# Peptides against a protein of PDB entry 3PUK: the designs that were tried, part 134

Target 1, 227 residues: chain A of PDB entry 3PUK
Amino acid sequence: ERGLKSVVWRKIKTAVFDDCRKEGEWKIMLLDEFTTKLLSSCCKMTDLLEEGITVIENIYKNREPVRQMKALYFISPTPKSVDCFLRDFGSKSEKKYKAAYIYFTDFCPDSLFNKIKASCSKSIRRCKEINISFIPQESQVYTLDVPDAFYYCYSPDPSNASRKEVVMEAMAEQIVTVCATLDENPGVRYKSKPLDNASKLAQLVEKKLEDYYKIDEKGLIKGKTQS

## One batch from the design tools (peptide; made by RFdiffusion4, then SolubleMPNN)

Design b2_p16_8_s2 (from b2_p16_8, 10 letters changed)
Fold by OpenDDE base, seed 5:
Structure b2_p16_8_s2 (fold): chain B 227 residues (1-227), chain A 16 residues (1-16)
Amino acid sequence: as target 1 above (227 residues)
Amino acid sequence: MKNSYTRKEVEEFQKL
């Protein structure tokens, strides 16, 4: 059964593990909070072993160097995760690993990327942005990782309006990653009442889907699907 | 536009 979990796993396998695979080579994999949840939702440790991962480590924790092994960083493009990476390979500290393969779950802002390039480019063998920013729960169900989304979306306080927009943008981006992972360009439906939040989110998703498929790597414009 | 930096691209940055 091609549930969402299996689709996500296949996407990660192709985009991450196959991309950096080397025969006979084991890697240490570094995960952050989001990617820990993501992998836990769609694979087992045995699956990761088959992909050449010997150990999984939390990027936020202090870790002993394993200088003879390469590291696979599967992380979100956040300042926190990037800073942890930089501590592992930055000029201010001794390198913890032999080299790094970095896979971001979403677009990495230029500011963060430039910071990486400036400090530890020599340690990086691969840097790739993939488009998986959701957690599969069931075959047709996923969850988003947007902190305080409920609070800001439903806050009556006008002072939260700016934050609401940021949250909605983040949610829309993650929804688009689901569509991209499923290779779908669905029509978006929503319930408008009692608040206009659903309408706003739908518009953002529609716009982002349009933008995504217009600039698809294959130059393909995907029409609307019935999904 | 999603940025993917291949080994070659990273190496080019290393020469900078």
Scores: peptide ipSAE 0.021, ipTM 0.571, DockQ to the pose 0.244
Fold by OpenDDE base, seed 3:
Structure b2_p16_8_s2 (fold): chain B 227 residues (1-227), chain A 16 residues (1-16)
Amino acid sequence: as target 1 above (227 residues)
Amino acid sequence: MKNSYTRKEVEEFQKL
């Protein structure tokens, strides 16, 4: 019933919590809008307590310093979330927390990463990219979090063509993270009518899957799986 | 391309 949710939770547990676990240590966890939805979809607060998280804070809110505790940032690699992190550690004022562990839900652009390195590298104990940029709904159902996807994909206005491409790219990335989470390289199926959006998205997904598995940690080219 | 930055890499950077 909750197969995909369980898989996502296990991946987060392994990639994030186990990665930064220290015996007897509690951390404050900082979440953004997406990761709040993500964790809410696949775990309970009791699960997070078991993983050494004492409290959860919204990264966008003004927060009181807890200088004796380390912070676990589980956030999207966006300018907004990164800017909030930088305010916690990059300000002329005292840093909010003792140190930071950063886990991005997707690839962090070099521009953002360089900005972090330039301002608060000494405060960072860990920085890692994980590939979870979707929300599990049930055993085999997920949703994408791409703002205005419906509007741009189905807009009749030619002026939206460039934005449509950006949206399609973002959707394709999120679908690839699902495949990565499930450890699958599927053949993509789609319905072509009435618009070619599904075909275009399928092509993007297939291309990104190929790229992903060519450059995976094991250096393997994974063949197509049944789906 | 996806990147991963290990604790060691971050620590080494801090020493520079």
Scores: peptide ipSAE 0.019, ipTM 0.551, DockQ to the pose 0.249
Fold by OpenDDE base, seed 1:
Structure b2_p16_8_s2 (fold): chain B 227 residues (1-227), chain A 16 residues (1-16)
Amino acid sequence: as target 1 above (227 residues)
Amino acid sequence: MKNSYTRKEVEEFQKL
């Protein structure tokens, strides 16, 4: 069985590095908090060097311009990460890099995309949305990146019910990205006690899987896989 | 429903 880490790395290699690779060209790679964790979980620095990455930098930090090099942005589609990108290319005189390749770990909202397009379109060589919103921990284990998930899922306060639903949706979406990465449409197993959180999450995952494969397979619903 | 894709409009803009 192929370990989840290797599958994730293969997907990133194909979707990101192979997509923008030019022979003999080195790039600077910009990461945010999530993508730093993601890459750290599934590859080594030597692997990135082999893919033509000379330096990795944190997008949130101030950086010196390297105007002769192209930059590879592998980032989450968040206002914070997008704003940092915009600072790198927002003015003609203040461009930090020669050009940008942008790969988002998830769907970038139109509001953020339009902001990028309006300000930096001439500097962007590629903009791609990939579907990886989870961290592989072990060969068959992963974790989710949902802020305050524990708090809202287990809050006894009824006032948090709406926020709990939002968190459950986000978790379900990330689980679907795992399934998509593995090319699986699994049956969901869970422990329902003591709370109904697992049951609710399972239902959301099942629904989202159906929707995902219906669209991706030209209206054909992929049968359940053993997992 | 999150498919991986490339936004062609950005690539087209770079070619002008």
Scores: peptide ipSAE 0.027, ipTM 0.574, DockQ to the pose 0.332; fails the geometry check
Fold by OpenDDE base, seed 4:
Structure b2_p16_8_s2 (fold): chain B 227 residues (1-227), chain A 16 residues (1-16)
Amino acid sequence: as target 1 above (227 residues)
Amino acid sequence: MKNSYTRKEVEEFQKL
């Protein structure tokens, strides 16, 4: 079945596991809240074992050092996750693991990246950004991890306008990652009534898609595809 | 949104 879940898994396998795979090497994988949900949605523990992951740890929790093993951080580029990573590698004496492979689910802001570089660059074997910021639910269905999206999008309170914009931006970004994962540049369609939320979101998605494909690997602009 | 890529800067520091 070429469902969205399988596509997402294949992308993760290629972008993350194949990228850092070493024959005979086992890694500890560190997940945050989002990536826990993401992997749970598209794979099983047995799949991870096949990819050389011995155990999964929550990055937010205190963990015992396993200094002989390398760690695979599959995390969102958030201050919280990054700070947890930094605690693992911030000092030589505090290193939890032998080395780190970091895979961000989205673009890591330069501020966070620079913070990592300044603190523990020597411990990092790989730092890669991938574009998977959605949760596949069904073969053709995904969900977005945008807190309070419903509340702000449908709030009649004008005071929430700024937050609504932020939420819509986040939603648009995640939708673009879906399109990227599916290798699609769709024409965006929407229903404008009763609220203009759909139109606003559509515009944001269109803009972000354009920006995304302008900077593709080949420097090509992908034409519109049927969705 | 940016394409998936590897931050080469981190790798460069490993070579130092």
Scores: peptide ipSAE 0.021, ipTM 0.574, DockQ to the pose 0.369

Design b2_p16_8_s3 (from b2_p16_8, 8 letters changed)
Fold by OpenDDE base, seed 1:
Structure b2_p16_8_s3 (fold): chain B 227 residues (1-227), chain A 16 residues (1-16)
Amino acid sequence: as target 1 above (227 residues)
Amino acid sequence: MAMSYTREEVKEFEKL
């Protein structure tokens, strides 16, 4: 079996680093909270150096301009991360870097995308959405990044039902990103607990997998795989 | 509620 960490790294290497790599060029890489955890889980600093990254910076922190270097933003498509990017390249301020390559870990909402396009399109050399919204822990184990998931999934309060559905939707989406990363369309297995959460989540995952694999990148229908 | 999924996509910006 393929190690999940190596698969994730290979995907990031292909989708991000190979996409913007230029011989002899060093970049500053900007990370947010999620992508810091993601990269820490699947690579070493030496790996990043080999990919032309000279230094890693936290996008949320104040940083001095390095105007001669291009910046690689590997970030989640959140208002917080996007706002930090906009401060670096906004039309009303001096840009901190020579240019930007942006790679989102998920679909960027149109509202955020339009803000970026309207304010700093001239500074952007590349903008790509990749499909990695999970953190590999072990060879076959991963964790999800869904805030307050535990609280809402196990809340006995009926008033939290709507929020529970939102959380389960987010979890299902992230599980589908694992399947996409592994290039698998698996049957879903779960252990039933006192609550029906696992069954509900399984149904959401199955539905999303069906939608995802209706048409692949080449317009082909992909059958179910064993995993 | 409509189900959604993420696909890898490249977006191009207009160079103004």
Scores: peptide ipSAE 0.031, ipTM 0.599, DockQ to the pose 0.098
Fold by OpenDDE base, seed 2:
Structure b2_p16_8_s3 (fold): chain B 227 residues (1-227), chain A 16 residues (1-16)
Amino acid sequence: as target 1 above (227 residues)
Amino acid sequence: MAMSYTREEVKEFEKL
């Protein structure tokens, strides 16, 4: 039985490291808050070294240029992370690395994607969305990284309704990435509570799963699986 | 939002 951590690592290895690997080449890897947590949950520094990563750095920090090395950005598609990337490659004088490989943990919004394309396209060797937006905890357990999820989901204030929907969408997307990682299209189950949060989340997950498995990577329609 | 594996624009970056 392959633990969730090992499955996540295997996916990252295949989707990220194998994709940009060049024999004898070392890269510097830039991580944000989420991907730091993600990698720390499923690998060791020695594993990263084996994948050709010499050092890992926090994308949010000011960093010294290493202009002879290519950079591997494994980051979430957030304005903060994208802005940090853009600062690294925004001008010829500000270019910190030789080139960039970008791997987003989730769908990058068009606004951010267009911003990247407009300013830094010449510096980018790869840009992919790998759809891993959860943290593996145990063999069959994961956690979601959605800020203030608890607050907004259970807020009695009607003014938070819009934010609650945003949070629910984010949670649903992350759950779908788990399913994608596990290559599963499960039937969604939930417990009824005084609030309809679980039902709403289930509906969102079901919808997103349908969209995701409409056409898989091989162009095949995937039926429901047991989970 | 529909899930996408690789957008056409992403593929363009891969060609660089």
Scores: peptide ipSAE 0.027, ipTM 0.601, DockQ to the pose 0.214
Fold by OpenDDE base, seed 5:
Structure b2_p16_8_s3 (fold): chain B 227 residues (1-227), chain A 16 residues (1-16)
Amino acid sequence: as target 1 above (227 residues)
Amino acid sequence: MAMSYTREEVKEFEKL
């Protein structure tokens, strides 16, 4: 059994590094908070060096221009990360890098995508969505990046019901990315006590899995697997 | 040379 970390690394290697790799070319890699955690969970700096990454930079920090080098942005499709990217390439005179390869961890909303397209399309060599929105902890354990999920899921305040639904949707989406990464369509199991959160989340996951496989590359719905 | 694709074009390209 391949550990989840190795599967995630392999996916990133194939989807990101192999996609933009050029012989003899080094890149600067820009990470955000999520992708920093993600890569830290499944690889070492030595692995990144082997993939042609010379330096890792935090996208949120001010950075000195390295105009002769191309940049690999492995980032979440958030306004914050996108805005940081846009600052790097928004002005012709202020481009920090030679060109950009952008790999989003999830679906990039049209609003953000259009913003990128409108401002710096000429600087972009690649723009892909790789659909990895989880952090592998152990061979069969992962964590989700949903802010305040615990708070809203366990809030007794009825006023938080709408927000709870939003975070559960986000969680379900990320769980589906795990399944997609593992190429699995599991039967979702849960414990119903003490709250119905697990049941609700399970239903959302099931629904999203169905939707995902209906629109997958093969146009096929995978049967349920045991996971 | 930099290439720009619409989302639709990207999807079609990925299918190839």
Scores: peptide ipSAE 0.024, ipTM 0.521, DockQ to the pose 0.110
Fold by OpenDDE base, seed 4:
Structure b2_p16_8_s3 (fold): chain B 227 residues (1-227), chain A 16 residues (1-16)
Amino acid sequence: as target 1 above (227 residues)
Amino acid sequence: MAMSYTREEVKEFEKL
């Protein structure tokens, strides 16, 4: 049985490190909160060194320029992370690194993508979306990085309904990335009581899976799996 | 050399 951690690592290795690998070249890797957790869950620093990463930096922190080195941004497609990237390359005088490779953990909104393209395109060597928005815990277990998910999902307060929907959407999106990572299109099952949260989430996941496979890079619609 | 990609171009490259 392939452990989920190993599968995730293999995907990251292939999609990120192998994609930007140049013989003898070292890169600085910039991580955000999510990708820090993600990599911590599935690899060691020694693994990253083997992939040509010399230093890991937090994208949110002020960093000294290392203008002779290229930077690998492995980040979530959030305004916060993108804004930090933009600050690193916003002007010629402010460029912190020689060039950038950007790998998003999920689909980058067009607004953010266009903002990057408009301001920093000349500094970007690669931009890719790898669609890993979950954290592997064990061989068959993963966690979702959705803030306050528990609170909103189980809140009896009607005022939280809108936020609950947002959380459910985010959870569903991340579950889809798990399925994509595992190359699965599962039939979704759920236990309805005591709350309908599982049902709602299941429906969202199913819908998003359909959408995902319809727009999959290969244009292939995968049939339902027994996972 | 730095390259600028459109969303469509990025997707196409990912298919390769």
Scores: peptide ipSAE 0.029, ipTM 0.592, DockQ to the pose 0.107

Design b2_p16_8_s4 (from b2_p16_8, 10 letters changed)
Fold by OpenDDE base, seed 2:
Structure b2_p16_8_s4 (fold): chain B 227 residues (1-227), chain A 16 residues (1-16)
Amino acid sequence: as target 1 above (227 residues)
Amino acid sequence: MANSYTRKEVEEFQKL
């Protein structure tokens, strides 16, 4: 049984590193908070070196230009991460790297994507969404990275209802990325609790799974798998 | 919000 960590690593290797690999070429890799956690959970620095990454840097930090090297951005599609990318390529004088390969961990909103296209299109060699928005913990265990999820999901304050929905959507999206990574279309099961959180989340996951497999990149329609 | 699963590629940047 390939542990979840190995499956995640294999997906990253195929979707990111193999996709942008050039023989003899080294890249600098830019990570954000989530992708730092993600890679730390499923690989070692030696693994990254084997994939042609010479150094990894935090996208949020001020960095010295390395203009002769291409940059691999493995980042979440957030305004913060995108803004940091844009600062790296926003002007000819501010260009920190030779070119960029961008791999988003999830769906990049059109607003952010359009912002990138408008300002940095000439610097971009790749831009893909790879759908990995979870952290593998064990062979069959993962955690979701949704800020304040517990607070909003269990908030008794009705004013937090909208935020609760946002959190639920984010959780559902991340669960779907697990299914996509494992190439599964599971039947969703949940336990009933005093709150309908589990039911709502299950419904969101089911809907998103349906949407995902309808537009599968491989054109394959998969039936429900046993999970 | 209907999350559309899309793959964005360099071809989309070339339309500019």
Scores: peptide ipSAE 0.026, ipTM 0.562, DockQ to the pose 0.160; fails the geometry check
Fold by OpenDDE base, seed 5:
Structure b2_p16_8_s4 (fold): chain B 227 residues (1-227), chain A 16 residues (1-16)
Amino acid sequence: as target 1 above (227 residues)
Amino acid sequence: MANSYTRKEVEEFQKL
């Protein structure tokens, strides 16, 4: 059995590093909060060096320009991360790097993508959505990145019902990314106590899995796997 | 969900 960490690393290697690799070329890699945790969970700095990454920088921090080097942005498709990217490339005179390779951990909303297109499209060599929105903890354990999920899921306040649905949707989406990464279409199992949250989440996951495999590259729906 | 549509769109935009 391949550990989840190794699978995630392999996915990142294939989807990100192999995609933008040029012989003899070093890149600066920009990470956000999520991708920092993600990479920390599944690789070492030595691994990144082997992939042609010379330096890792936090996208949220002010950074000195290195205009002769290309930058690899491995970031979440959030307004914050995108805005930081835009600051790096939004002005021709203020470009921090030679060019950008952007790899989003998930689908980039049109609103954010349009902002990128409008400001710095010519600076972008690649822009790819790789669909990894989870952090592997152990061989069969992962963590979701959904802010306040615990709060809303377990809130007894009916006024939070709408928000609860939103966070469950986000959780379900991220679980599907795990399944996609593992190339699995599992039968979802859950315990219904003490709340119906698990049942609701399971239903959302099932639905999203179906949708995902309907629109996958092969146009095929995988049968249910045991996972 | 992992797709290259965004890349394609960017490339097309660059050609304009």
Scores: peptide ipSAE 0.023, ipTM 0.579, DockQ to the pose 0.299
Fold by OpenDDE base, seed 4:
Structure b2_p16_8_s4 (fold): chain B 227 residues (1-227), chain A 16 residues (1-16)
Amino acid sequence: as target 1 above (227 residues)
Amino acid sequence: MANSYTRKEVEEFQKL
């Protein structure tokens, strides 16, 4: 049985490190909150060193320029992370690194992408979206990084309905990334009671899976798996 | 679907 952690690591290695690897080149890697958790869950610092990462930096923190080194941004496509990146490369005088490789853990909204293009395109060597928006816990277990998911999903307060929907969407998206990572298109099963949350989430996941595989790079619709 | 953009592509998109 392939441990989910190993699968995730292999995916990151292939999608990120192998993609930007240059022989003899070391990079600074910038992480945000999510990717810090993600990498911590599936690799060690020694593994990152082997992949040509000399130092890991928190993108949210003020950092000293290292203008001779290229930076690998492995970050979530959030305004906060993107804004931090933009500060690193927003002007010639503000450039902290020689160049940037950007790998987003999920689809980057056009608005954010456009901001990047408009201000920092010349500094970017690579920009790629990967589909890993979950944290592997064990071989067959993962966690979702959706703030306040528990609260909103199980809140009896009708005023939280809209937020619950947003949370459900986010959860569904992350579940789809798990499926994508595992190359699976599962039949979604759920237990309905006591709340219909599982049913709603299942429906969202199913829909998003369909959409994902329809728009997959190969344009192939994968059949349902028995997972 | 994961999208990948080269530097050139990013620059091209900026021109649009």
Scores: peptide ipSAE 0.024, ipTM 0.576, DockQ to the pose 0.245
Fold by OpenDDE base, seed 1:
Structure b2_p16_8_s4 (fold): chain B 227 residues (1-227), chain A 16 residues (1-16)
Amino acid sequence: as target 1 above (227 residues)
Amino acid sequence: MANSYTRKEVEEFQKL
């Protein structure tokens, strides 16, 4: 079995680094909280150097301009990360870098994308959405990035029911990204606990997998795999 | 599915 970490790294290498690589060119890479954890889980600094990254910067921190270098933004499609990007390349301010390559870890909402287009489109060489919304921990283990998931999933308060559904939806989406990364359409297994959370999550995952694999990137229907 | 935009496409979007 392929280690999940190696599979994730291979996907990032293909979707991000190979996509923007130019011979002899070094880039500054900007990361947010999620992508920092993601890369730390599946690669070493030496791997990033081999991909033409000279330095990693936190997108949330103040940074000095390096106007002769291009920047690779590997970030989540959140208002916070996008706002930081816009400050770097906004039309009203001097741009910090020569140009930008943007890779989002998930679908970028139209509202955020429209803000980017309106303010700094001329600075962008590439904008791509990839599908990695999880962190590999071990060869067959991963964790999800869903804020307050524990609280809402185990809340006994009925007033939290709507929020619990939102959290479960987000978790299901991230699980589907794991399946997509592994190129699998598995049967879903779960352990029943005192709460029906696992069953509800399983149903959401199954539904989303069906939707995802109705038409693959080549227009083919993929059958279920054993996992 | 992942969306991908080239610089040209992004610039065209700004013109709209």
Scores: peptide ipSAE 0.020, ipTM 0.557, DockQ to the pose 0.214

